# Peptides against a protein of PDB entry 2L9B, part 29

Target 1, 91 residues: chain A of PDB entry 2L9B
Amino acid sequence: ANFLSQKFPELPSGIDVNINMTTPAMMISSELAKKPKEVQLKFLQKFQEWTRAHPEDAVSLLELCPQLSFVTAELLLTNGICKVDDLIPLA
Target 2, 91 residues: chain A of PDB entry 2L9B as posed
Amino acid sequence: ANFLSQKFPELPSGIDVNINMTTPAMMISSELAKKPKEVQLKFLQKFQEWTRAHPEDAASLLELCPQLSFVTAELLLTNGICKVDDLIPLA

## One batch from the design tools (peptide; made by RFdiffusion4, then SolubleMPNN)

Design b1_p15_6_s2 (from b1_p15_6, 8 letters changed)
Fold by OpenDDE base, seed 3:
Structure b1_p15_6_s2 (fold): chain B 91 residues (1-91), chain A 15 residues (1-15)
Amino acid sequence: as target 1 above (91 residues)
Amino acid sequence: MTKGADIDALIEFFS
């Protein structure tokens, strides 16, 4: 928490998830599906560009915020950019 | 709250 606040001061606070009603993965998938394809692809592009520009920060962020890894994988899969088999080595 | 859990906020942050 301290690291995130210092290194990523503008990162949004987030929201609580009622895990008794849904899993975080299910909620993320549902929320992503509500976004237009153009918005999904733009986010994916910008996030990947940021990751390439800040590789060490990206590793730290993805370790501390696993939901971002899920978001990226979900967007790649649902938009047909990669297949499940492409992600197996990274799981 | 866990930072980054809000999908709308995440999209805005990186856009």
Scores: peptide ipSAE 0.163, ipTM 0.714, DockQ to the pose 0.492
Fold by OpenDDE base, seed 5:
Structure b1_p15_6_s2 (fold): chain B 91 residues (1-91), chain A 15 residues (1-15)
Amino acid sequence: as target 1 above (91 residues)
Amino acid sequence: MTKGADIDALIEFFS
């Protein structure tokens, strides 16, 4: 047993990406763009609420699943919630 | 191959 299986038994396993044809970032961006803005914003809201309620678990999750950081940043940027300059301090 | 996010599943998980 590990942290992910213990704390997040229902966490999606993810999907395989052929990096010879596309990067994980490209795939994530593409899939996110297919979602209605309403869905994107609702996800952000729920994820933010969860992170506020579970800050330690959130840090661990994002360390183990860095793609989630990309998802969050992408959604913030594409929906105009923040600008690239706002994310620079986090890098 | 590498792991990538299943966006539908992620949205469902946190919803």
Scores: peptide ipSAE 0.169, ipTM 0.715, DockQ to the pose 0.750
Fold by OpenDDE base, seed 1:
Structure b1_p15_6_s2 (fold): chain B 91 residues (1-91), chain A 15 residues (1-15)
Amino acid sequence: as target 1 above (91 residues)
Amino acid sequence: MTKGADIDALIEFFS
């Protein structure tokens, strides 16, 4: 089994995106915005705590699933936790 | 076609 299957058996496979009609970023932003702020912040908190506790797995996961990096950044930005300039050093 | 996030499932996964 590959890394994702072994380490994250319950990780969702994601959904297909028709890039002719929308981008993954647009879809992610739209879906995130549908969630209550409390849900967004709780997810962000749990994900960040998990990455701190599992740094090796987190690096691998984020490399294989770059959409998760976008999710994290989007939540930080849209909830006013950080500004775009704060993320530049991470590029 | 490419993959996008299933936000409901992601939120559940990290809950």
Scores: peptide ipSAE 0.160, ipTM 0.714, DockQ to the pose 0.714
Fold by OpenDDE base, seed 4:
Structure b1_p15_6_s2 (fold): chain B 91 residues (1-91), chain A 15 residues (1-15)
Amino acid sequence: as target 1 above (91 residues)
Amino acid sequence: MTKGADIDALIEFFS
C-alpha cells in the first residue's frame, strides 16, 4: 500500500467490480475492446518502454496490481503480438 | 479501490 503511494503517487484510484454480474477479467477485456487499436498499441509500447527502464519497479507494480498483468497479456493476445504459449513463463 | 483498475485512467497514465 505504501509502495504504490510513494512510487506512483499519481496512479489512478481504480474502480470496483460488481462480482455478482461479471468477473474482473471480463470487465477489463470489455473496456479494452472499446479503445481504438492505435490507443491500445500506444499504451502497450509506452508501458513496455517504462518496464525496460524500471524493471524492479515494474515487477513490484505487477505483483501489487495483477489487473495490469492481465491488461498487458490481453493486449498482446488480442493484437496478435504474441501467443498464449509465450506467456507461460510469466504464470 | 484497487489502483489501476480504471482502464481509462490507466491508459492515460502511461500514454
Scores: peptide ipSAE 0.158, ipTM 0.714, DockQ to the pose 0.496

Design b1_p15_6_s3 (from b1_p15_6, 7 letters changed)
Fold by OpenDDE base, seed 1:
Structure b1_p15_6_s3 (fold): chain B 91 residues (1-91), chain A 15 residues (1-15)
Amino acid sequence: as target 1 above (91 residues)
Amino acid sequence: MAKGADIDALIKFFE
Protein backbone atom coordinates (compact mmCIF):
# COMPACT_ATOMS: atom_id res chain seq x y z
CA ALA B 1 0.00 0.00 0.00
CA ASN B 2 1.08 3.58 -0.64
CA PHE B 3 1.86 5.90 2.24
CA LEU B 4 -1.54 7.60 2.32
CA SER B 5 -3.54 4.38 2.36
CA GLN B 6 -1.31 2.81 4.97
CA LYS B 7 -0.99 5.80 7.26
CA PHE B 8 -4.55 7.03 6.89
CA PRO B 9 -6.73 4.00 6.15
CA GLU B 10 -9.81 6.08 6.94
CA LEU B 11 -9.49 7.73 3.54
CA PRO B 12 -11.31 6.26 0.58
CA SER B 13 -9.23 4.76 -2.19
CA GLY B 14 -8.48 6.95 -5.16
CA ILE B 15 -10.99 6.95 -7.99
CA ASP B 16 -10.61 8.02 -11.58
CA VAL B 17 -12.77 11.00 -12.38
CA ASN B 18 -14.93 11.28 -15.47
CA ILE B 19 -14.71 15.00 -16.07
CA ASN B 20 -17.59 14.84 -18.51
CA MET B 21 -19.97 13.71 -15.78
CA THR B 22 -18.67 15.33 -12.63
CA THR B 23 -15.82 17.29 -11.09
CA PRO B 24 -12.98 15.92 -8.98
CA ALA B 25 -14.30 17.86 -6.01
CA MET B 26 -17.74 16.30 -6.34
CA MET B 27 -16.24 12.83 -6.52
CA ILE B 28 -14.08 13.38 -3.48
CA SER B 29 -16.98 14.78 -1.48
CA SER B 30 -19.16 11.85 -2.46
CA GLU B 31 -16.57 9.26 -1.47
CA LEU B 32 -15.88 10.97 1.84
CA ALA B 33 -19.58 11.03 2.64
CA LYS B 34 -19.69 7.24 2.34
CA LYS B 35 -17.51 6.93 5.43
CA PRO B 36 -19.14 7.00 8.86
CA LYS B 37 -18.80 10.22 10.82
CA GLU B 38 -16.60 8.52 13.42
CA VAL B 39 -14.21 7.41 10.67
CA GLN B 40 -14.10 10.92 9.20
CA LEU B 41 -13.35 12.39 12.60
CA LYS B 42 -10.70 9.77 13.28
CA PHE B 43 -8.91 10.75 10.08
CA LEU B 44 -8.99 14.43 11.04
CA GLN B 45 -7.61 13.67 14.48
CA LYS B 46 -4.82 11.49 13.15
CA PHE B 47 -3.93 13.93 10.39
CA GLN B 48 -3.90 16.86 12.79
CA GLU B 49 -1.67 15.02 15.25
CA TRP B 50 0.67 13.87 12.50
CA THR B 51 0.84 17.37 11.02
CA ARG B 52 1.71 18.86 14.40
CA ALA B 53 4.45 16.29 14.93
CA HIS B 54 5.82 16.36 11.37
CA PRO B 55 5.03 19.73 9.78
CA GLU B 56 7.80 19.46 7.19
CA ASP B 57 6.57 16.07 6.05
CA ALA B 58 3.00 17.36 6.02
CA VAL B 59 4.00 20.16 3.65
CA SER B 60 5.66 17.65 1.35
CA LEU B 61 2.64 15.37 1.42
CA LEU B 62 0.21 18.18 0.68
CA GLU B 63 2.36 19.28 -2.23
CA LEU B 64 2.48 15.73 -3.56
CA CYS B 65 -1.22 15.11 -2.93
CA PRO B 66 -3.01 18.43 -3.32
CA GLN B 67 -6.39 16.69 -3.09
CA LEU B 68 -5.60 16.09 0.57
CA SER B 69 -5.98 19.80 1.28
CA PHE B 70 -9.46 19.68 -0.18
CA VAL B 71 -10.27 16.53 1.79
CA THR B 72 -9.21 18.15 5.03
CA ALA B 73 -11.15 21.34 4.42
CA GLU B 74 -14.24 19.45 3.30
CA LEU B 75 -14.26 17.23 6.37
CA LEU B 76 -13.77 20.18 8.69
CA LEU B 77 -16.74 21.93 7.12
CA THR B 78 -19.12 19.00 6.72
CA ASN B 79 -18.58 17.83 10.28
CA GLY B 80 -19.21 21.30 11.67
CA ILE B 81 -15.74 21.66 13.12
CA CYS B 82 -15.04 24.81 11.12
CA LYS B 83 -17.03 27.47 9.34
CA VAL B 84 -16.21 28.75 5.89
CA ASP B 85 -14.83 31.95 7.36
CA ASP B 86 -12.38 29.92 9.44
CA LEU B 87 -10.77 28.66 6.24
CA ILE B 88 -10.37 32.01 4.47
CA PRO B 89 -6.63 32.07 5.30
CA LEU B 90 -6.24 28.84 3.32
CA ALA B 91 -7.48 30.44 0.09
CA MET A 1 -13.54 24.92 -2.06
CA ALA A 2 -10.96 26.53 -4.30
CA LYS A 3 -8.67 24.31 -6.32
CA GLY A 4 -5.59 25.60 -4.60
CA ALA A 5 -4.87 26.05 -0.93
CA ASP A 6 -2.20 27.77 1.09
CA ILE A 7 -0.40 24.75 2.49
CA ASP A 8 1.50 26.72 5.10
CA ALA A 9 -1.74 28.23 6.35
CA LEU A 10 -3.30 24.78 6.65
CA ILE A 11 -0.32 23.45 8.57
CA LYS A 12 -0.45 26.44 10.87
CA PHE A 13 -4.19 25.95 11.32
CA PHE A 14 -3.56 22.56 12.92
CA GLU A 15 -0.80 23.78 15.23
Scores: peptide ipSAE 0.196, ipTM 0.778, DockQ to the pose 0.056
Fold by OpenDDE base, seed 4:
Structure b1_p15_6_s3 (fold): chain B 91 residues (1-91), chain A 15 residues (1-15)
Amino acid sequence: as target 1 above (91 residues)
Amino acid sequence: MAKGADIDALIKFFE
């Protein structure tokens, strides 16, 4: 087990992406949507709390796992927590 | 993924 699976078990397991059928982003979005809303929100809360407590480690993790930035943004948008305009500074 | 993402901005977003 890796750090992500242990610390944030709410995340789906990594899967092989069929790039001929869909984009990685679409596949990630699909897998996230399979999780109950409560699980999605729990991940966001845990990740926020951990980031606040360990900002330098959070930077390192997000550099190592760029997909996690996408996951976070996607969950914020799909759960109505943020608007697209709120995420402009992230790009 | 998430090409071009500003990680520092995301960290600040959660503050």
Scores: peptide ipSAE 0.204, ipTM 0.779, DockQ to the pose 0.057
Fold by OpenDDE base, seed 3:
Structure b1_p15_6_s3 (fold): chain B 91 residues (1-91), chain A 15 residues (1-15)
Amino acid sequence: as target 1 above (91 residues)
Amino acid sequence: MAKGADIDALIKFFE
């Protein structure tokens, strides 16, 4: 298993797509939605805490796995943690 | 979500 699977087991497998593509994005969103809300929130919490503690490693990971940025944004939106306008700086 | 998301902005968002 890779780093993502080990560190963040809450994530579904097979997420390796262009975040700008509609169909892949829909697929990712669908797979994420299959996870219980508590699992989604647990991932966000773990990822946030890890990012805060290891920002340089987080940058490297997000560069290697750009789909993870989409995952994070999608979960923030779907769980009502932020609004679309809050994500404008990420564009 | 657009290709080329600002990773630094995301990191800062979580700080």
Scores: peptide ipSAE 0.186, ipTM 0.758, DockQ to the pose 0.076
Fold by OpenDDE base, seed 2:
Structure b1_p15_6_s3 (fold): chain B 91 residues (1-91), chain A 15 residues (1-15)
Amino acid sequence: as target 1 above (91 residues)
Amino acid sequence: MAKGADIDALIKFFE
């Protein structure tokens, strides 16, 4: 229940929206942008490491919290870690 | 992003 906030405290609180909606997506993007870059990068690092170590749990989490997929993609793009073309397979 | 994200692809991206 409180797994996301506890495991990944770098995430902004209250991010639980329908990722199909432009407005919620914009809100998520805005909230993410409020976090310092180092915090954003720290989340990506921790999430990547956790995903590598626990891929089955990562799948379950992403199914349960689909907004997390958007968060991850947004952070990868906005921090220049990847390009849109790199994320085409994700959608 | 749209519903229907490929979770497996995201997992693989992090490998």
Scores: peptide ipSAE 0.215, ipTM 0.769, DockQ to the pose 0.076

Design b1_p15_6_s4 (from b1_p15_6, 7 letters changed)
Fold by OpenDDE base, seed 2:
Structure b1_p15_6_s4 (fold): chain B 91 residues (1-91), chain A 15 residues (1-15)
Amino acid sequence: as target 1 above (91 residues)
Amino acid sequence: MAKGADIDAIIKFFE
């Protein structure tokens, strides 16, 4: 297993798309929505903790896997943790 | 989502 699937098993498998494409983004959103809320929140918690502990590695990972930025933003929004205005730099 | 997303914004959000 690659780093993402191993470190964050809460993510749906096969998420590797161009975040600039609407269709792939919609697919990601759909796949994420299939996960129970508790699983979604668990991912966010783990990713937050890891990011806090390893910010430089988090940057590198997000650069290497830009779809992860979309995943994170989508989960934050759909779970009501943040507002769209909080993520304007990602739009 | 668009190319050129501010990765640092995500990092800062989690701080």
Scores: peptide ipSAE 0.170, ipTM 0.749, DockQ to the pose 0.076
Fold by OpenDDE base, seed 1:
Structure b1_p15_6_s4 (fold): chain B 91 residues (1-91), chain A 15 residues (1-15)
Amino acid sequence: as target 1 above (91 residues)
Amino acid sequence: MAKGADIDAIIKFFE
């Protein structure tokens, strides 16, 4: 398994996107929503802890996997952990 | 979210 799947098994597997039917963001949001809330929160907790412990590696990972930034923001918003205004730098 | 997301902002958010 790749690093993301192994380290963060709470994430859904990657899916090919049909851009004629939907957007990548819509697909990611849909797949995330299929996971129970407790699983979503567990991912955020693990990712937060890992990011705090390994900030340099977190930067590298987010550069390598830009979709992970969207995942993180989406989960923070949909679970009511932060507000849209808190993520203005990501807009 | 935009492709050009500020990665440092995410890092700081979790700190």
Scores: peptide ipSAE 0.184, ipTM 0.770, DockQ to the pose 0.057
Fold by OpenDDE base, seed 3:
Structure b1_p15_6_s4 (fold): chain B 91 residues (1-91), chain A 15 residues (1-15)
Amino acid sequence: as target 1 above (91 residues)
Amino acid sequence: MAKGADIDAIIKFFE
């Protein structure tokens, strides 16, 4: 298993797509939605804590796995943690 | 979401 699968087992497999593509984005959103809310929130919590503790590594990971930015944004939105306007820098 | 996502924005959001 890769780093993502082991460190963040809450993530579904197969998330390796261009974040600006409609179909891949829909696929990711669908797979994320299949996870229970508690699992989604657990991922966000773990990723937040890890990012806070290792910001430089988080940047590297997000560069290597740009789809993870979409995952993060999608989960923040769907769980009501932030609004679309809060994610304008990702647009 | 755009290809050129601002990674620093995500980092800052979680700080």
Scores: peptide ipSAE 0.167, ipTM 0.748, DockQ to the pose 0.076
Fold by OpenDDE base, seed 5:
Structure b1_p15_6_s4 (fold): chain B 91 residues (1-91), chain A 15 residues (1-15)
Amino acid sequence: as target 1 above (91 residues)
Amino acid sequence: MAKGADIDAIIKFFE
């Protein structure tokens, strides 16, 4: 078991793809959408809490796993938590 | 997502 799967089981397995590519991004979005809304929100909650508690580790993780930035942004947008303008720094 | 995504923005958002 790896850290991500163990710590954040709400994530789909096998999402290690290039977030800069259209097809991989579409694939990730599709896989995320398959998860129940409550699971999506649970991930965001856990990730938020962990990030707050371990901000420097969170930075390291997001650098190591850039797909997580895409996942986070996608979930924030699709669940209506954020607007596109809120995530301009990620564009 | 862009190659130069601002990770600190995510951290700040969850702050």
Scores: peptide ipSAE 0.176, ipTM 0.753, DockQ to the pose 0.076

Design b1_p15_7_s1 (from b1_p15_7, 4 letters changed)
Fold by OpenDDE base, seed 1:
Structure b1_p15_7_s1 (fold): chain B 91 residues (1-91), chain A 15 residues (1-15)
Amino acid sequence: as target 1 above (91 residues)
Amino acid sequence: SDSLDDLLDYILSLA
């Protein structure tokens, strides 16, 4: 089994998107943006907690799905958790 | 990657 199937057994089957970072990130961010702010913040909190508890898996996830790095950044920005200048050094 | 590690470290630094 691949990483996603192993770590996220309840994960629905995905769909193919354009082979770039922009389109997948925009699609995911758009879906998340439909949720209330408190839900988005809770999502980020859970992701943070999961990353703290499973740092190796977090790295593997973002390596396998690099679009999620952009999604995470977008969530941080749109919810006012960070500013663009905070992310520039991470590029 | 180093940049990915930096991103995750940044996330962990947030409240």
Scores: peptide ipSAE 0.479, ipTM 0.875, DockQ to the pose 0.050
Fold by OpenDDE base, seed 5:
Structure b1_p15_7_s1 (fold): chain B 91 residues (1-91), chain A 15 residues (1-15)
Amino acid sequence: as target 1 above (91 residues)
Amino acid sequence: SDSLDDLLDYILSLA
């Protein structure tokens, strides 16, 4: 058992991608971008709520899957929730 | 990670 299987028992098997930071993030962001804006915003809301309730797990998730940080940033920018200047101090 | 903490804190601060 590992973190993902423990916290997400219904997690699908997933797919293989290139071993780098950019390609996985691009692929995930591309798939998310295919969803309606409403769905993207709802996803961000759910992630925010989950993070609030499980801050340690949220940190663990992003440490285990660092590409998700880039995906999150892309979602925020694409949906006009933040500007690039808002993210620069976080990098 | 301090960087991740900052990102998550920012997310939590959003309306």
Scores: peptide ipSAE 0.478, ipTM 0.875, DockQ to the pose 0.050
Fold by OpenDDE base, seed 4:
Structure b1_p15_7_s1 (fold): chain B 91 residues (1-91), chain A 15 residues (1-15)
Amino acid sequence: as target 1 above (91 residues)
Amino acid sequence: SDSLDDLLDYILSLA
């Protein structure tokens, strides 16, 4: 099984988006932005907890789905958790 | 990658 199927066996199939990097990120961010702030914060909290517990898997996930790095950054910015200046050194 | 590690480290440092 591939990484996603192995680590997240209960996930549905989903849709593969392979147009470019920016478009998928924008689509995902747009959908997340429709959720209440509280829900968005919970997503970040759960991702942080999971990353802390499974750092190697977190790296693998973001390498497999690089658009998620941009989604994460956007989520941090839009929720006021970080500033653009905080992300510049990471670019 | 190092840059990805840096991003994840930053996320872990957040409150």
Scores: peptide ipSAE 0.478, ipTM 0.874, DockQ to the pose 0.050
Fold by OpenDDE base, seed 3:
Structure b1_p15_7_s1 (fold): chain B 91 residues (1-91), chain A 15 residues (1-15)
Amino acid sequence: as target 1 above (91 residues)
Amino acid sequence: SDSLDDLLDYILSLA
C-alpha cells in the first residue's frame, strides 16, 4: 500500500476483488480485452519502458501484485507478441 | 524471485 501510494500518487481508489491470483488476473484481462488493440499495445509498451527505467520498482510491483504477471502474459499472448512455448519456461 | 526476474528480462527483450 505504501509502495503504490508513493510510486503512483495519482492512482485511483479502485475496488476490492478476490485476493487469490487467478480471479483478479482474469478480471483485469477481461477489462483490458475490451479496449482497442492499439490501447493494449500502448499499455505493454509503456510498461516495458517503465520497467527498463525502474527495474527494482518493477520487481516490487509484481511481488506485491502477482496478478499483474498473469495479466501481462495474457496480453502478450492475445496480441500475438509471444507464444505459449515462450512463457512455459517462465511459469 | 528468479521467476520474476526471468519474466521481466523476457519483457525487456521484446521489440
Scores: peptide ipSAE 0.479, ipTM 0.874, DockQ to the pose 0.049

Design b1_p15_7_s2 (from b1_p15_7, 5 letters changed)
Fold by OpenDDE base, seed 2:
Structure b1_p15_7_s2 (fold): chain B 91 residues (1-91), chain A 15 residues (1-15)
Amino acid sequence: as target 1 above (91 residues)
Amino acid sequence: SHSLDDLIDYILSLA
């Protein structure tokens, strides 16, 4: 099993978006933006907790799915958790 | 320049 299958056995089927890396991120972000704010915040909280517990897996996930870095950034921005200036040094 | 480690560290630094 690949990394995703191993670490996320309950992950639902997705779709390939191979236009570029930015488009997939925008698509994911738009879907997440349809969720209530509390759901988005809970998602970020769980992701942070998981990342704290499994930092090496978090890095592997973001390496395998680089679009998720942009998605995470977008969630942080849209929910007022950080400012653009906070993320610029990381880009 | 920048690494995924930096992003991870930033995420972990948030409230």
Scores: peptide ipSAE 0.396, ipTM 0.840, DockQ to the pose 0.047
Fold by OpenDDE base, seed 4:
Structure b1_p15_7_s2 (fold): chain B 91 residues (1-91), chain A 15 residues (1-15)
Amino acid sequence: as target 1 above (91 residues)
Amino acid sequence: SHSLDDLIDYILSLA
């Protein structure tokens, strides 16, 4: 089994988006932006908690799905959790 | 990668 299947055994099959990295990130961010702020913050909190417990797996996930780095950054920015200047050194 | 390590560290530093 691949990384995602091993770490997220209940993860349903996704839709393969046969395009560049930018468009998938935009699509995901757009869908998340439709959710209430409370839900968006909960997603970030759960991701942070999981990352704290499994930092190596978090890195592996973002290496496998680089779109998620941009999605995470977008969530942080749009919810006022960080500033653009905070992310520049990380790009 | 080191750049992703930095991003992860930053996320963990957030309140």
Scores: peptide ipSAE 0.399, ipTM 0.844, DockQ to the pose 0.050
Fold by OpenDDE base, seed 1:
Parts: sequence; C-alpha cells; structure tokens
Structure b1_p15_7_s2 (fold): chain B 91 residues (1-91), chain A 15 residues (1-15)
Amino acid sequence: as target 1 above (91 residues)
Amino acid sequence: SHSLDDLIDYILSLA
C-alpha cells in the first residue's frame, strides 16, 4: 500500500487535476475557505499537532502531495497567522 | 530554495 492509503485509511478517492501545482492548490484552498475561520484554525492546529508527532510522515506527505505546501501557506496567510515575508526565506 | 524540513520547522514554531 502507498503512503496515503496506509496513513489515511478512509481517505476519499480523490479527483484528477491539472498537472501543475497552482490548480490543485487553488481547488483545495477554495474548499477550505468555505469553512468558518474557527474550523480553519482548528484544522491548522490539528495539522501542526500531527506534524509534531509525525514529522517524517509530514515531510513524506508534502513530498507526495506538493500542492499541500501551497495550501498550508495560503491558510496561514489568509488567517493572519503569518505574513508573506515570513514564507519568502523558505522558498 | 529550502527543503521541506524548513517549512515543517516553521509550522512547528507557530503558536
């Protein structure tokens, strides 16, 4: 089994997207943006907690799904958790 | 360009 099936056994089937990173990131961010701010913040908190407990899996996830790096950045920016200047050094 | 480890470290540094 691949990484996603092992770590996320009830993950939905997913959909095909354009082979660039912009389109899938925009699609995911758009869906998350429909949720209340409190839900978005809780999602980020849970992702942070999961990353703290499983840093190697977090890296593997972002390598396998590079669009999630953009999604994470977008969530951080739109919720006022960080500024663009905070992310530039990471590029 | 920094590794994904740097992004992970940044996320963990946030409140």
Scores: peptide ipSAE 0.396, ipTM 0.843, DockQ to the pose 0.048
Fold by OpenDDE base, seed 3:
Structure b1_p15_7_s2 (fold): chain B 91 residues (1-91), chain A 15 residues (1-15)
Amino acid sequence: as target 1 above (91 residues)
Amino acid sequence: SHSLDDLIDYILSLA
C-alpha cells in the first residue's frame, strides 16, 4: 500500500476485489480486453518502458500484486506478442 | 524472486 502510494502518487481510488490470484487477474484482463487493441498495446509499451527505467520497482510491484503477472501474460498472448510456449518456462 | 526476474527480463526483451 505504501509502495503504491509512493510510486504512483496520483493513482485513483480503486475497488475491492477477491484476494486470490485468479479472480483479480480475470477481472482486470476482462476490462482491458474491452479496450481497443492500440490501447492495450500502449499499456504494454508503457509498462515495458517503466520496467526498463525501474526494474527493481517492477519486481516489487509484481511481488505485491501477483495478479499483474497473469494480466501481463494474458495481454501478451491475446495480442499475439508471445505464444504459450514462451511463457511456460517462466511460470 | 528468480521467477519474477526471468519474467521481467523476458518483458524487456520484447520488441
Scores: peptide ipSAE 0.399, ipTM 0.844, DockQ to the pose 0.049

Design b1_p15_7_s3 (from b1_p15_7, 4 letters changed)
Fold by OpenDDE base, seed 1:
Structure b1_p15_7_s3 (fold): chain B 91 residues (1-91), chain A 15 residues (1-15)
Amino acid sequence: as target 1 above (91 residues)
Amino acid sequence: SHTLDDLLDYVLSLA
């Protein structure tokens, strides 16, 4: 079994997406943007906590699903947590 | 090269 099936057994089947990273990122961001701000912020908090507790899995996940990096950045920006310039030092 | 943890920690540290 691949990483995703092992670590996230309750994942839905998923859908095929364009290999261009923009499309999957936009799709995920769009779905998350439909949730209340409180839910989005809680997601970011839990995701942060998870990456702290499972750094090796977090690296593997972001390598396998690089669109999540774009999604995370988008959530931070759209919720006013940071500005674009705040992310430049991490580039 | 930064992990999500690094990114989130950095952002949350901003004023």
Scores: peptide ipSAE 0.031, ipTM 0.569, DockQ to the pose 0.045
Fold by OpenDDE base, seed 5:
Structure b1_p15_7_s3 (fold): chain B 91 residues (1-91), chain A 15 residues (1-15)
Amino acid sequence: as target 1 above (91 residues)
Amino acid sequence: SHTLDDLLDYVLSLA
């Protein structure tokens, strides 16, 4: 079993996206943006907690799914948690 | 390479 299937056996099958017009990152961001801000913030909190508890898995996940880095940054910006300039030092 | 935790910790420190 690959990393995702092993660590997250309950994941749904997923869906295809038109990568020529809509990237996976944009699709994910769009769907998350439909959720209440409270839910978005809760996601960030839980994701942070998970990365702390599973640092090796977190690295593997972000390497396998780099779109999640974009999604995370987008959530931070959209919710006013930070400005673009705040992310530059991490580039 | 930074983990999500590193990113969040940094951002939260600025807020």
Scores: peptide ipSAE 0.030, ipTM 0.580, DockQ to the pose 0.045
Fold by OpenDDE base, seed 3:
Structure b1_p15_7_s3 (fold): chain B 91 residues (1-91), chain A 15 residues (1-15)
Amino acid sequence: as target 1 above (91 residues)
Amino acid sequence: SHTLDDLLDYVLSLA
């Protein structure tokens, strides 16, 4: 059992994708972009709440799946929550 | 070095 299966046992079987960071981020962002805006915003809210409740697990997850950082940034940008200039200091 | 919480809190503070 790996970290994801332990922490998220309800996850269905995944799909294999290219292993570089950009391609998985693009694919995830593309799928999330197909969802209604309210769903995208709810994802951000729940993800933030989860990171606050489980900070060590959140760090481990983002280290394991750094593409999620790019996905999160993309959601923030596309939903108008921030601008590119806002993220530069954090890159 | 930044957690998602830090990132989101920062972004929300800019709104």
Scores: peptide ipSAE 0.030, ipTM 0.575, DockQ to the pose 0.044
Fold by OpenDDE base, seed 4:
Structure b1_p15_7_s3 (fold): chain B 91 residues (1-91), chain A 15 residues (1-15)
Amino acid sequence: as target 1 above (91 residues)
Amino acid sequence: SHTLDDLLDYVLSLA
């Protein structure tokens, strides 16, 4: 089993990315932006908690799915949590 | 390298 299937056994099948989107990251960000603000913030909170509890798995996930790093940054920016300059030291 | 936890902790410290 691949990493995602092993760590997230109940993960449903994905959907095709809209080929008109520039990148998968932009597609994910676009879909998340359609959700209420509280849902976006809850995602960040739960993801933070999970990364704290599973730091090695988190690194593996972000290496496998680098889109998520971009998506997380976008969520932080669009929700006014930080500015672009705040992210540079962590690049 | 920095993890998402590092990123989120840093950002939250700025809020």
Scores: peptide ipSAE 0.030, ipTM 0.574, DockQ to the pose 0.044

Design b1_p15_7_s4 (from b1_p15_7, 5 letters changed)
Fold by OpenDDE base, seed 4:
Structure b1_p15_7_s4 (fold): chain B 91 residues (1-91), chain A 15 residues (1-15)
Amino acid sequence: as target 1 above (91 residues)
Amino acid sequence: SNTLDDLIDYVLSLA
């Protein structure tokens, strides 16, 4: 989208997934789960740093790509950073 | 949305 091209001009085109939100989230989570725990934690740390520096852009990104909210939640759970009970209010 | 804002706030609060 326009937002992604503007904020991340060096990104490749990627693939537009023409299916429901759950399936894309599962695909992304599956790929990330193949990475070592250390790499997954680094992804979360970099995302956290970026959201702190660009909170409005972070909200815009997650609204544009709502599947990333579920991916983020999954990474938090699988890496033991939070419990399911911590996310219930957000469901 | 409020839910998304809450998620962002939660992520920001993590150690």
Scores: peptide ipSAE 0.047, ipTM 0.602, DockQ to the pose 0.050
Fold by OpenDDE base, seed 5:
Structure b1_p15_7_s4 (fold): chain B 91 residues (1-91), chain A 15 residues (1-15)
Amino acid sequence: as target 1 above (91 residues)
Amino acid sequence: SNTLDDLIDYVLSLA
């Protein structure tokens, strides 16, 4: 057993990405864009709540899945919660 | 990492 399977037993297997045609970042951006703004904001809220309750697990998750950092940034920017300049210090 | 902690703290501070 690993961290992901232990903490997220219902985690789907995911899908493969053809990196010759698109980057993982492009795929993530595309999938996010398909979600209504309300759903995007709801995701952010749930993620915030979870990170508050499980700060150590949140850090571990982001280390294992750095794509989620990109997701977070995209959600913040796309929904006008922050500007690009606000994220520069975190990069 | 400190960077991840900063990111999490920043996200938590936002609406």
Scores: peptide ipSAE 0.051, ipTM 0.603, DockQ to the pose 0.049
Fold by OpenDDE base, seed 2:
Structure b1_p15_7_s4 (fold): chain B 91 residues (1-91), chain A 15 residues (1-15)
Amino acid sequence: as target 1 above (91 residues)
Amino acid sequence: SNTLDDLIDYVLSLA
């Protein structure tokens, strides 16, 4: 079992999107953008809490799934939590 | 990567 299956046993099977790194991020962001704002904010809240509680696992997850970094950034922007200038240094 | 670490730090710093 890989990292994802071990740490997230309840995670449903997804699809492999391997066009490039940003395309999967765009797809994920698009799906999340279809959710109500409250759901998006809850996702960010839970993710923040989880990363604080499991910093090593958070790093491993984002290294394994770098598209999630872009997804998180996009959610922060679209929900007005941060501005582009806050993320430009990370680009 | 440094970028990844910076992003995580930023997310964690959000109020």
Scores: peptide ipSAE 0.047, ipTM 0.605, DockQ to the pose 0.050
Fold by OpenDDE base, seed 3:
Structure b1_p15_7_s4 (fold): chain B 91 residues (1-91), chain A 15 residues (1-15)
Amino acid sequence: as target 1 above (91 residues)
Amino acid sequence: SNTLDDLIDYVLSLA
């Protein structure tokens, strides 16, 4: 069993998007942007709480699925939680 | 990676 199946046993089977990193991130971001703002904020809140409780697993997840780093950054920007200048040093 | 660690640290620093 891989990392995702072990840590998230209720997660359905994923679909591999075999293109560059930016395009998958854009696709995921566009889907999340269709959700109510409250849902987007809840995602960010729960992700923040989870990363605090499981920092090593959070790093492993983002290494396995680097698209999620860009998705998270986009959600932070579009919901006004941070500014572009805050993320430039992290590029 | 160092960049990934920095991103995680930044997220953790948010309110």
Scores: peptide ipSAE 0.046, ipTM 0.602, DockQ to the pose 0.050

